# Designs tried in a protein design run: peptides against a protein of PDB entry 3HTU. Part 68

Target 1, 75 residues: chain A of PDB entry 3HTU
Amino acid sequence: RRPEEWGKLIYQWVSRSGQNNSVFTLYELTNGEDTEDEEFHGLDEATLLRALQALQQEHKAEIITVSDGRGVKFF

## One batch from the design tools (peptide; made by RFdiffusion4, then SolubleMPNN)

Design b2_p23_7_s4 (from b2_p23_7, 11 letters changed)
Fold by OpenDDE base, seed 3:
Structure b2_p23_7_s4 (fold): chain B 75 residues (1-75), chain A 23 residues (1-23)
Amino acid sequence: as target 1 above (75 residues)
Amino acid sequence: SLAKQEQERREEAKKIAEELEKK
């Protein structure tokens, strides 16, 4: 799958689960309990980041980079 | 435990959210 395709799957989960406007760490998205049954569970961080960047271009997400780590807010 | 690890990650997310609010 291309990063854009992964982004689509991730955002579909966000929408269906009612997680819009929620904040996640990158770890939570691919390793958390909430996404255990999703296809993108276990996705490598590099590909995840590219997927989120694609969503960011569509104004569906905002990647957050702070000293404490990285996360994402979905819209 | 897994539950403890998840809690730690959620706490990290809260910290990230706090930083976002400052922007």
Scores: peptide ipSAE 0.067, ipTM 0.609, DockQ to the pose 0.087
Fold by OpenDDE base, seed 4:
Structure b2_p23_7_s4 (fold): chain B 75 residues (1-75), chain A 23 residues (1-23)
Amino acid sequence: as target 1 above (75 residues)
Amino acid sequence: SLAKQEQERREEAKKIAEELEKK
């Protein structure tokens, strides 16, 4: 799958689960309990980041970088 | 434990959210 395709799957989950405007660490998205049944569970961080960047270009997400980690807010 | 790790990740997410709210 292309990063854009992964982004689509991720955002579909966000929308269906009512997680819009929620904040996640990158770890939570691919390793958290909430996404255990999703196809993107276990996705490598590099591919995840590219997927989120694609969503960011569409104004559907914002990647946040802080001194102690990285996360994403979905819109 | 896995539960503790998950809780720590959620707390990290809260910190990120708090930082975002400052903007």
Scores: peptide ipSAE 0.093, ipTM 0.634, DockQ to the pose 0.086
Fold by OpenDDE base, seed 5:
Structure b2_p23_7_s4 (fold): chain B 75 residues (1-75), chain A 23 residues (1-23)
Amino acid sequence: as target 1 above (75 residues)
Amino acid sequence: SLAKQEQERREEAKKIAEELEKK
Protein backbone atom coordinates (compact mmCIF):
# COMPACT_ATOMS: atom_id res chain seq x y z
CA ARG B 1 0.00 0.00 0.00
CA ARG B 2 1.04 3.55 -0.63
CA PRO B 3 1.19 6.04 2.22
CA GLU B 4 -1.94 7.74 0.91
CA GLU B 5 -3.78 4.45 1.03
CA TRP B 6 -2.70 3.85 4.59
CA GLY B 7 -3.86 7.33 5.44
CA LYS B 8 -7.27 6.55 4.05
CA LEU B 9 -7.57 3.42 6.17
CA ILE B 10 -6.47 5.27 9.27
CA TYR B 11 -8.91 8.09 8.76
CA GLN B 12 -11.72 5.66 8.05
CA TRP B 13 -11.08 4.10 11.43
CA VAL B 14 -11.03 7.51 13.08
CA SER B 15 -14.34 8.45 11.52
CA ARG B 16 -16.13 5.16 12.06
CA SER B 17 -15.01 4.84 15.66
CA GLY B 18 -15.98 8.40 16.50
CA GLN B 19 -12.43 9.49 17.21
CA ASN B 20 -12.63 12.76 15.31
CA ASN B 21 -10.92 15.60 17.16
CA SER B 22 -8.98 13.02 19.17
CA VAL B 23 -5.27 13.20 19.82
CA PHE B 24 -2.93 10.24 19.51
CA THR B 25 0.73 9.59 19.79
CA LEU B 26 2.16 7.80 16.79
CA TYR B 27 2.80 4.82 19.04
CA GLU B 28 -0.85 4.59 20.07
CA LEU B 29 -2.02 4.41 16.48
CA THR B 30 0.11 1.44 15.51
CA ASN B 31 0.76 -0.26 18.85
CA GLY B 32 -2.22 0.67 20.99
CA GLU B 33 -4.99 -1.61 22.16
CA ASP B 34 -7.64 0.41 20.36
CA THR B 35 -6.23 -0.45 16.94
CA GLU B 36 -5.30 -4.09 17.46
CA ASP B 37 -7.85 -5.28 14.92
CA GLU B 38 -6.98 -2.68 12.29
CA GLU B 39 -4.86 -3.37 9.22
CA PHE B 40 -2.52 -0.53 10.09
CA HIS B 41 -1.68 -2.01 13.48
CA GLY B 42 2.02 -2.70 13.57
CA LEU B 43 2.76 -0.33 10.70
CA ASP B 44 6.28 1.03 10.77
CA GLU B 45 6.58 4.58 12.00
CA ALA B 46 8.17 5.89 8.84
CA THR B 47 5.28 4.75 6.69
CA LEU B 48 2.78 5.94 9.28
CA LEU B 49 4.29 9.39 9.23
CA ARG B 50 4.02 9.57 5.47
CA ALA B 51 0.41 8.45 5.68
CA LEU B 52 -0.39 11.13 8.22
CA GLN B 53 1.37 13.72 6.12
CA ALA B 54 -0.96 12.85 3.28
CA LEU B 55 -3.93 13.37 5.58
CA GLN B 56 -2.45 16.62 6.78
CA GLN B 57 -2.35 17.91 3.23
CA GLU B 58 -6.09 17.27 3.12
CA HIS B 59 -6.57 19.13 6.41
CA LYS B 60 -7.80 15.92 8.04
CA ALA B 61 -4.96 15.72 10.52
CA GLU B 62 -2.33 17.83 12.20
CA ILE B 63 1.02 16.27 13.04
CA ILE B 64 2.56 17.67 16.18
CA THR B 65 6.29 17.29 16.64
CA VAL B 66 7.72 17.92 20.07
CA SER B 67 11.12 17.36 21.60
CA ASP B 68 9.87 14.24 23.34
CA GLY B 69 8.03 12.55 20.49
CA ARG B 70 5.24 13.18 18.03
CA GLY B 71 1.47 13.17 18.03
CA VAL B 72 -1.41 13.75 15.70
CA LYS B 73 -4.83 15.29 15.99
CA PHE B 74 -7.55 14.18 13.63
CA PHE B 75 -10.28 16.49 12.44
CA SER A 1 -11.60 31.01 5.46
CA LEU A 2 -8.99 28.31 5.11
CA ALA A 3 -6.38 30.67 6.49
CA LYS A 4 -8.41 31.35 9.60
CA GLN A 5 -9.17 27.69 10.12
CA GLU A 6 -5.54 26.76 9.70
CA GLN A 7 -4.50 29.38 12.20
CA GLU A 8 -6.97 28.09 14.77
CA ARG A 9 -5.86 24.50 14.25
CA ARG A 10 -2.25 25.51 14.56
CA GLU A 11 -2.87 27.28 17.83
CA GLU A 12 -4.67 24.24 19.16
CA ALA A 13 -1.84 22.01 17.99
CA LYS A 14 0.61 24.09 19.96
CA LYS A 15 -1.41 23.51 23.09
CA ILE A 16 -1.49 19.81 22.39
CA ALA A 17 2.25 19.83 21.84
CA GLU A 18 2.74 21.34 25.25
CA GLU A 19 0.69 18.57 26.79
CA LEU A 20 2.65 15.93 24.92
CA GLU A 21 5.88 17.35 26.24
CA LYS A 22 4.59 16.95 29.77
CA LYS A 23 4.06 13.24 29.30
Scores: peptide ipSAE 0.059, ipTM 0.610, DockQ to the pose 0.718
Fold by OpenDDE base, seed 2:
Structure b2_p23_7_s4 (fold): chain B 75 residues (1-75), chain A 23 residues (1-23)
Amino acid sequence: as target 1 above (75 residues)
Amino acid sequence: SLAKQEQERREEAKKIAEELEKK
């Protein structure tokens, strides 16, 4: 799958599960309990980041880095 | 522990949320 396709799957989950306007660490998205049954569970961080960047271009997410880590907010 | 790691990740997410709110 292309990063954009992964982004689509991730955002579909966000929308279906009512997680819009929620904040996640990158780890929580691919390693958290809430996404265990999703196809993107276990996705490598590099590919995840590219997927989220694709969503960011569509104004569906914002990636931010703070001193103690990185995360994403979905809109 | 796993519980501690989960707590740390939640705290990280909270800090990220706070930073986003400042924008």
Scores: peptide ipSAE 0.095, ipTM 0.658, DockQ to the pose 0.087

Design b2_p23_8_s1 (from b2_p23_8, 17 letters changed)
Fold by OpenDDE base, seed 4:
Structure b2_p23_8_s1 (fold): chain B 75 residues (1-75), chain A 23 residues (1-23)
Amino acid sequence: as target 1 above (75 residues)
Amino acid sequence: SLLDQIKEKAEENKEEMEKKANE
């Protein structure tokens, strides 16, 4: 899958689960309990980041960078 | 925690984005 396709899957999960306007760490998205049954569970961070960047370009997400890590907020 | 920091920053960023979106 291309990053954009991964982004679509991730955002679909966010939307279907009613978690829009929620914040996640990158780890929570790919290694968290809530995504264990999702196709993107276990996705490598590099690909995840590219997927989120694609969503960010569509204003569906914002990648948050702090001093001790990164996360994302979905809209 | 990291999550707390991210949430705080995300809210700030969202506010900024909302402001920009309304310009």
Scores: peptide ipSAE 0.183, ipTM 0.734, DockQ to the pose 0.538
Fold by OpenDDE base, seed 3:
Structure b2_p23_8_s1 (fold): chain B 75 residues (1-75), chain A 23 residues (1-23)
Amino acid sequence: as target 1 above (75 residues)
Amino acid sequence: SLLDQIKEKAEENKEEMEKKANE
């Protein structure tokens, strides 16, 4: 899958689960309990970041960088 | 425990992310 395709799958989960306007760490998205049954569970961080960047271009997400990690807010 | 320390740090990181997201 291309990063854009991964982004679509991730956002579909966010919207269907009612997680819009929520903040996630990158770890929670790919390693968290809430996404264990999703296709993107276990996705490598590099590909995940590219997927989120694609969503960010569509104004569906905002990548957040702090001193000790990265996360994302979905809209 | 070590696990508790890791969880605490993760929560602190997420709190910082939430603050930044609301700026």
Scores: peptide ipSAE 0.320, ipTM 0.755, DockQ to the pose 0.102
Fold by OpenDDE base, seed 5:
Structure b2_p23_8_s1 (fold): chain B 75 residues (1-75), chain A 23 residues (1-23)
Amino acid sequence: as target 1 above (75 residues)
Amino acid sequence: SLLDQIKEKAEENKEEMEKKANE
C-alpha cells in the first residue's frame, strides 16, 4: 500500500470510531489495544509517519514532534 | 494544550512499551 492509502485506512478508523479531534501517540495507533484488529496495526513507524503526513497535507491531521513525545491530532 | 496532551499520553505509552520489551 502507498502511504496515502494507509492514511485513508487510519482516518477511516478514526472517523468510524468517533475519535475525530482526538490526540494519539504514534505508538497507540500501531501498537495500542484499540487498533489490534485494524490492518494498520503493527505498521512500521516510517510508513506510519508518511501516511500521517499525507493526511496532514489534506488538513485531516496535525503531527506533533517533540523530543519528549510524538503524536497526532485528527480533524 | 495539544502538546500537553501528547506528553501525557507519551508517558503512559512509555510504560507500556517497557512492559512489552521485557516480555
Scores: peptide ipSAE 0.325, ipTM 0.809, DockQ to the pose 0.057
Fold by OpenDDE base, seed 1:
Structure b2_p23_8_s1 (fold): chain B 75 residues (1-75), chain A 23 residues (1-23)
Amino acid sequence: as target 1 above (75 residues)
Amino acid sequence: SLLDQIKEKAEENKEEMEKKANE
């Protein structure tokens, strides 16, 4: 899958689970308990970041960078 | 414990992200 395709899957999960406007750490998305049954669980961080960047271009997400890590807010 | 420290740091980190996201 391309990053854009991964982004679509991730956003679909966020939407159908009613978690829009929520903040996630990158770890929670790919290694968290809430996504264990999702296809993107276990996705490498590099690909995840590219997927989120694609969503960001569509104004569906905002990547957050703090002093100790990164996360994302979905819209 | 070490596990408690990791969990605490993770929560603090996420809180910081949430604050920044809403600024």
Scores: peptide ipSAE 0.320, ipTM 0.754, DockQ to the pose 0.102

Design b2_p23_8_s2 (from b2_p23_8, 17 letters changed)
Fold by OpenDDE base, seed 1:
Structure b2_p23_8_s2 (fold): chain B 75 residues (1-75), chain A 23 residues (1-23)
Amino acid sequence: as target 1 above (75 residues)
Amino acid sequence: SLLEKIKKKAEENKEELEKKAKE
């Protein structure tokens, strides 16, 4: 899958689960319990980041960087 | 365990992310 396709899957999950306007660490998205049944569970961080960047271009997400890690806020 | 350490760090990171996201 292309990053854009992964982004679509991720955003679909966010929307279906009512997680819009929520903040996630990158770890939670790919390794968390809440996404264990999703296709993107276990996705490598590099690909995840590209997927989120695609969503960011569509104003559906914002990648946030803090002192000890990165996360994302979905809209 | 290593997993517990990773989870703990993620939790700490989450708090900071949530704070920044509100700005």
Scores: peptide ipSAE 0.454, ipTM 0.839, DockQ to the pose 0.094
Fold by OpenDDE base, seed 4:
Structure b2_p23_8_s2 (fold): chain B 75 residues (1-75), chain A 23 residues (1-23)
Amino acid sequence: as target 1 above (75 residues)
Amino acid sequence: SLLEKIKKKAEENKEELEKKAKE
């Protein structure tokens, strides 16, 4: 899959799963319990970032960097 | 284990991310 395709899958999960939180660590998205049944579970971080960057260009997400990690806010 | 350490760090970072996301 292309990064854009991964981004679509991720955003579909966020928008349709009834999530009450829109902020995630990168680890939560690919290694968390809530995404165990999703196709993007286990996705490598490099590909994940490219996917999120694609969403960011569409104003659907914002990659956030903190002191010792990264995450994303979905819109 | 290493995995447990990674999980713990992710949880610790989450709070900071949530704070920054509100800005």
Scores: peptide ipSAE 0.466, ipTM 0.845, DockQ to the pose 0.096
Fold by OpenDDE base, seed 2:
Structure b2_p23_8_s2 (fold): chain B 75 residues (1-75), chain A 23 residues (1-23)
Amino acid sequence: as target 1 above (75 residues)
Amino acid sequence: SLLEKIKKKAEENKEELEKKAKE
């Protein structure tokens, strides 16, 4: 899958599960309990970041950087 | 374990992320 295709799957999960406007660490998205049954669970961070960047270009997500980590807010 | 450390760090980062997300 291409990054934008992964982004689509991730956003579909966010929307269907009612997680819009929620904030996640990158770790939670790919390693968290809530996404264990999703196809993107276990996705490498590099690919995940590219997927989220694709969503960000569509104004569906915002990648946030803090002192010691990164996360994302979905819209 | 390393896994526990990673999880703990993620929790700490989450709080900071939530603060910044409100801005």
Scores: peptide ipSAE 0.461, ipTM 0.842, DockQ to the pose 0.094
Fold by OpenDDE base, seed 3:
Structure b2_p23_8_s2 (fold): chain B 75 residues (1-75), chain A 23 residues (1-23)
Amino acid sequence: as target 1 above (75 residues)
Amino acid sequence: SLLEKIKKKAEENKEELEKKAKE
C-alpha cells in the first residue's frame, strides 16, 4: 500500500470510531490496544509518518512534535 | 522490559502532545 492508502485506512478508523479531534502518539496508533484489530496495526513508523503527512495535506490531521516524541491530531 | 519502557514513555509523551495540541 502507498502512504496515501494507509492514511485512508487510518482516517476511516478514526472517523468510524469517533476519534476525530483526538490526539494520538504515533506509538499508540500502531501498537495500542485500541487498534489491535486494525490492518494498520504494527505498521512501521516511517510508513505511518508518510501516511499521516498525506492526511495532513488534506487538512485531516496535524502532526505534532514534542521534545521526546511525535503524535497526531485528527480533524 | 523494553516494551514496557516504550509504553511508559509513550504515556509521558501523550500528556505533552495533548497540551501542545491545545495551542
Scores: peptide ipSAE 0.453, ipTM 0.840, DockQ to the pose 0.093

Design b2_p23_8_s3 (from b2_p23_8, 16 letters changed)
Fold by OpenDDE base, seed 5:
Structure b2_p23_8_s3 (fold): chain B 75 residues (1-75), chain A 23 residues (1-23)
Amino acid sequence: as target 1 above (75 residues)
Amino acid sequence: SLMEEIKKKAEENKEELEAKANS
């Protein structure tokens, strides 16, 4: 899958689970318990980041950087 | 374990992420 395709899958999960406007660490998305059954579980961080960047271009997500890590807010 | 340490770090920065996201 291309990054934008991964982004679509991730956003679909966010929307279906009713978690729009929620904040996630990158770890939670790919390694958390809540996504264990999702296709994107276990996705490498580099690909994840590209996927999220694609969503960000569509104004569906905002990648957040703090002093000790990165996360994302979905809209 | 390595996994536990990574998870711990993620949990530790979650509060900061939420604060920044909501500011």
Scores: peptide ipSAE 0.489, ipTM 0.858, DockQ to the pose 0.092
Fold by OpenDDE base, seed 1:
Structure b2_p23_8_s3 (fold): chain B 75 residues (1-75), chain A 23 residues (1-23)
Amino acid sequence: as target 1 above (75 residues)
Amino acid sequence: SLMEEIKKKAEENKEELEAKANS
């Protein structure tokens, strides 16, 4: 899958899962219990980041960096 | 365990991310 394809899958999950959280750590997305049944679970961070960057270009997400890690806010 | 440590770190990071996201 291309990064943008992964991005689509991730965004679909965010919009359909009923999750009330719009902000996630990168770890939560690929290693969290909430995504265990998703195809993108276990996705390497490099590919994940590219996927999120694709969503960011579409104004569907914003990658956030803090003192000790990175996350993403979905719109 | 290593897994618990990673989860804890992620949770701490989450709080900071949420604070920044709301700014």
Scores: peptide ipSAE 0.483, ipTM 0.852, DockQ to the pose 0.098
Fold by OpenDDE base, seed 2:
Structure b2_p23_8_s3 (fold): chain B 75 residues (1-75), chain A 23 residues (1-23)
Amino acid sequence: as target 1 above (75 residues)
Amino acid sequence: SLMEEIKKKAEENKEELEAKANS
């Protein structure tokens, strides 16, 4: 899958689970308990980041960087 | 384990992320 395709899957999960406007760490998305049954569970961080950047271009997400890590807010 | 350490770090990081996201 291409990054934008992964982004679509991730956003679909966020939307279907009613978690729009929620904030996630990158770790939560690919390694958390809530996504264990999702196809993107276990996705490498580099690909994840590219997927989220694709969503960001569509104004569906915002990648957030803080002092000790990165996360994302979905819209 | 390394995984547990990363998980813990992520949890600690979450609060800061939420604060920034909502500011």
Scores: peptide ipSAE 0.488, ipTM 0.857, DockQ to the pose 0.094
Fold by OpenDDE base, seed 3:
Structure b2_p23_8_s3 (fold): chain B 75 residues (1-75), chain A 23 residues (1-23)
Amino acid sequence: as target 1 above (75 residues)
Amino acid sequence: SLMEEIKKKAEENKEELEAKANS
């Protein structure tokens, strides 16, 4: 899958689970318990980041960087 | 384990991320 395709899957999960406007760490998305049954579980961080960047271009997500980590807010 | 340590670190970062996202 291309990063954009991963982004679509991730956003679909966010929307269907009713978690829009929620903030996630990158770890939560790919390694969290809530996504264990999702195709993107276990996705490498580099690909995840590219996927989220694609969503960000569509104004569906905002990548957030703090002192020692990164996360994302979905819209 | 390393995985648990990473998870813990992510949890520690979550509060900071939420604070920044909501600012």
Scores: peptide ipSAE 0.479, ipTM 0.854, DockQ to the pose 0.093

Design b2_p23_8_s4 (from b2_p23_8, 14 letters changed)
Fold by OpenDDE base, seed 5:
Structure b2_p23_8_s4 (fold): chain B 75 residues (1-75), chain A 23 residues (1-23)
Amino acid sequence: as target 1 above (75 residues)
Amino acid sequence: SLMDEIKKKAEENAAEMEAKAAE
């Protein structure tokens, strides 16, 4: 899958689960219990980041990449 | 703030990672 395709899957999960406007760490998106049954569970961080960047370009997410904690907010 | 929320979650995730690594 391409990053954009991963982004689509992630955003679909966010939307379907009613998690819009919620904040996540990158870790919990791919390693949290809430996504254990999702295709993107276990996705490597590099690919995840690219996927989220694609969503960010569409104004569907905002990535927070500070040294002391990384996360993303979905819109 | 958004940053505070991220930091809080990051701390929780770090603890979870440590717990899993200890298994």
Scores: peptide ipSAE 0.294, ipTM 0.797, DockQ to the pose 0.056
Fold by OpenDDE base, seed 3:
Structure b2_p23_8_s4 (fold): chain B 75 residues (1-75), chain A 23 residues (1-23)
Amino acid sequence: as target 1 above (75 residues)
Amino acid sequence: SLMDEIKKKAEENAAEMEAKAAE
């Protein structure tokens, strides 16, 4: 799958699960309990970041960088 | 924690966007 396709799957989960306006660490999004049954569970961080960047261009997500890691806020 | 720092920066970013929109 292309990063844009992964982004679509991720955002579909966000919308269906009512997680809009929620904040996640990148680890929680792909390794957390809430996404265990999703196709993107276990996705490598590099691919995840590209997927989120695609969503960010559509104003559906905001990648947040802090001193000890990264997260994402969905809209 | 990492989550606390992320949430804090998310709030700062939101506040900055609101301030910019108010101009």
Scores: peptide ipSAE 0.542, ipTM 0.850, DockQ to the pose 0.447
Fold by OpenDDE base, seed 1:
Structure b2_p23_8_s4 (fold): chain B 75 residues (1-75), chain A 23 residues (1-23)
Amino acid sequence: as target 1 above (75 residues)
Amino acid sequence: SLMDEIKKKAEENAAEMEAKAAE
């Protein structure tokens, strides 16, 4: 899958599960219990970041960078 | 924690966006 395709799957989960306006660490998004049954569970962080960047272009997500790591807020 | 810092930054970004929209 291309990054934008992963982004689509991720955002579909966000919408279906009512996670809009929620914040995740990158690790929790792909390794947490909440996404255990999703296709993108276990996705490598590099590919995840590219997927989220695609969503960010559509204003569906915001990648948050802090001193200790990165996260994402979905809209 | 990382999550706390992320949430804080997200809130700051949202506030900044709202401030700009109010101009």
Scores: peptide ipSAE 0.537, ipTM 0.848, DockQ to the pose 0.450
Fold by OpenDDE base, seed 2:
Structure b2_p23_8_s4 (fold): chain B 75 residues (1-75), chain A 23 residues (1-23)
Amino acid sequence: as target 1 above (75 residues)
Amino acid sequence: SLMDEIKKKAEENAAEMEAKAAE
């Protein structure tokens, strides 16, 4: 899958599960309990970041960088 | 924690965007 395709799957989950306007660490998004049944569970962080960057271009997400890691806010 | 820092930054970003929209 292309990063944009992964982004689409991620955002579909966000919308369907009512997670709009929520914040995640990158780890819990792909390794957490809430996404265990999703196809993107276990996705490597590099591919995840590219997927989120695609969503960010569409104003559907904001990647947040802090001192000890990164997260994302979905819109 | 990492999540606390991310949430704090997200809130700061949101506040900044609101300030820009109010100009």
Scores: peptide ipSAE 0.544, ipTM 0.850, DockQ to the pose 0.446

## One batch from the design tools (peptide; made by RFdiffusion4, then SolubleMPNN)

Design b2_p24_1_s1 (from b2_p24_1, 18 letters changed)
Fold by OpenDDE base, seed 1:
Structure b2_p24_1_s1 (fold): chain B 75 residues (1-75), chain A 24 residues (1-24)
Amino acid sequence: as target 1 above (75 residues)
Amino acid sequence: KEEEEKLKKLLEEAKKKAKEREKK
């Protein structure tokens, strides 16, 4: 899958699960309990970041940097 | 685990502050 395809799957989960406006760490999205049954669980961080950047271009997400860590907010 | 939780907390606080600014 291409990064934008992963982004689509991630956002579909966010939308269906009612997680819009929620904030996640990058690790939480791919390694947390909330996404254990999702296709993108276990996705490498590099690909995840590219997927989120694609969503960001569509104004569906915002990558956030605080201190020395990163997360994402979905809209 | 602790560092991850700290990061999550910081993100949540940042989100909270952003919402507060929107209300003003």
Scores: peptide ipSAE 0.294, ipTM 0.726, DockQ to the pose 0.363
Fold by OpenDDE base, seed 5:
Structure b2_p24_1_s1 (fold): chain B 75 residues (1-75), chain A 24 residues (1-24)
Amino acid sequence: as target 1 above (75 residues)
Amino acid sequence: KEEEEKLKKLLEEAKKKAKEREKK
């Protein structure tokens, strides 16, 4: 899958689960318990980041960088 | 896991700050 395709799957989960306006660490998105049944579970961080960047271009997400790491907010 | 929790807290804090900025 292309990054934008992964982004679509991720955002579909966000929307269906009512996680809009929620904030996630990159790790918990792909390794957390809440996404264990999703196709994108276990996705490598590099591909995840590209997927989120695609969503960011569509104003569906914002990648947040703090001193201790990165996360994402979904809209 | 403690580091993950710390990061989560920082992100939540950043989220709150963003909301505050939007309301200005």
Scores: peptide ipSAE 0.294, ipTM 0.731, DockQ to the pose 0.414
Fold by OpenDDE base, seed 4:
Structure b2_p24_1_s1 (fold): chain B 75 residues (1-75), chain A 24 residues (1-24)
Amino acid sequence: as target 1 above (75 residues)
Amino acid sequence: KEEEEKLKKLLEEAKKKAKEREKK
């Protein structure tokens, strides 16, 4: 799958699960309990970041940097 | 993981502060 396709799957989960306007760490998205049954669970962080960047271009997400870590907010 | 929990907390706090500013 392309990053854009992963982004679509991720955002579909966010929308369907009512996680819009929520914040996640990158690790939490792909390794957390809440996404254990999703196709994108276990996705490598590099590909995840590209997927989120695609969503960010569509104004559906914002990658957040705090201190030396990163997370994402979904809209 | 302590570092992960700390990061999550910081993100949540940032979110909260952003919402508070939005309401002003």
Scores: peptide ipSAE 0.295, ipTM 0.728, DockQ to the pose 0.383
Fold by OpenDDE base, seed 3:
Structure b2_p24_1_s1 (fold): chain B 75 residues (1-75), chain A 24 residues (1-24)
Amino acid sequence: as target 1 above (75 residues)
Amino acid sequence: KEEEEKLKKLLEEAKKKAKEREKK
């Protein structure tokens, strides 16, 4: 899958689960219990980041860098 | 996962601060 395709799957989960406006760590998105049944669970961080960057270009997400870590906010 | 919790708290804090600024 292309990053854009992964982004679509991630955002579909966000929208359907009512997680819009929520904030996640990158690890939480792919390794947390809330996404265990999703296709993107276990996705490598590099690909995840590219997917989120694609969503960011569409104004559907914002990658946040704080201190020494990164997260994402969905809109 | 102490580091993970720490990061999450920082992100949540940032979220709350942004919300407060929006209301102001």
Scores: peptide ipSAE 0.294, ipTM 0.728, DockQ to the pose 0.360

Design b2_p24_1_s2 (from b2_p24_1, 19 letters changed)
Fold by OpenDDE base, seed 2:
Structure b2_p24_1_s2 (fold): chain B 75 residues (1-75), chain A 24 residues (1-24)
Amino acid sequence: as target 1 above (75 residues)
Amino acid sequence: SELKEKLEKLLKEAKEKAKEREKE
């Protein structure tokens, strides 16, 4: 799959699941219990980042870098 | 910015939550 295709799958999950907070660490998206049944579970962080960058270009997400990690907010 | 500050707080909370789940 291309990064854009992974981004589509991730955003579909975000939209369907109705999370209380739409802010996630990158680790939570691919290693958290909430995504264990999703195809993108276990996805390497490099590919994940490219997928999120594709979503960011579409104004569907914003990647945030803090002192001890990275996260993303979905819109 | 104010938005970035809010996101940083939420990300900090999420990281703590994820760390707690890892210990389970």
Scores: peptide ipSAE 0.089, ipTM 0.590, DockQ to the pose 0.080
Fold by OpenDDE base, seed 4:
Structure b2_p24_1_s2 (fold): chain B 75 residues (1-75), chain A 24 residues (1-24)
Amino acid sequence: as target 1 above (75 residues)
Amino acid sequence: SELKEKLEKLLKEAKEKAKEREKE
């Protein structure tokens, strides 16, 4: 799958699960309990980041980088 | 910015929660 395709799956989950406007660490998205049954669970961070960047271009997410990590806010 | 500051706080909290889950 292309990053954009992963982004679509991720955002579909966000929307269907009512997670819009929520914030996640990158780890939570791919390793958390909330996404255990999702296709993107276990996705490598590099691909995840590219997927989120695609969503960011669509103004559906904002990646936040802090001193010791990264996270994302969905819209 | 104010928004980023809020996000950083939320991310910090989320990271702490995620860390606890990781230990389990």
Scores: peptide ipSAE 0.099, ipTM 0.610, DockQ to the pose 0.080
Fold by OpenDDE base, seed 5:
Structure b2_p24_1_s2 (fold): chain B 75 residues (1-75), chain A 24 residues (1-24)
Amino acid sequence: as target 1 above (75 residues)
Amino acid sequence: SELKEKLEKLLKEAKEKAKEREKE
């Protein structure tokens, strides 16, 4: 799958589960309990980041980078 | 987690700053 396709799957989960306006660490999205049944669970962080960047271009997410790691807020 | 808390704090602060700039 292309990053954009992963982004679509991720955002579909966000929307369907009512997670809009929620904040996640990148780790939580692919390794957390909340996404265990999702196709993107276990996705490598590099691809995840590209997927989120695609969503960011669509104003559906904002990636936040701090010294301890990265996170994302969905809209 | 501590990281998540930091992220949420930063996002909150960023939003507040954006709102302040919008009023100027």
Scores: peptide ipSAE 0.129, ipTM 0.580, DockQ to the pose 0.141
Fold by OpenDDE base, seed 3:
Structure b2_p24_1_s2 (fold): chain B 75 residues (1-75), chain A 24 residues (1-24)
Amino acid sequence: as target 1 above (75 residues)
Amino acid sequence: SELKEKLEKLLKEAKEKAKEREKE
């Protein structure tokens, strides 16, 4: 799958599960219990980041970087 | 986690700043 396709799957989950406006660490999205049954569970962080960047271009997410790591807010 | 808390705080602050800009 292309990053954009992963982004679509991720955002579909966000929307269907009512997680819009929620904040996640990158780790939580691919390794957390909330996404255990999702196709993107276990996705490598590099691909995840590209997927989120695609969503960010569509104004569906905002990636935030702090000294301790990175996270994302969905809209 | 502490990271998530920091992220939420930063995002909250950003949101508040955006609201303030709307009031201007």
Scores: peptide ipSAE 0.125, ipTM 0.577, DockQ to the pose 0.136

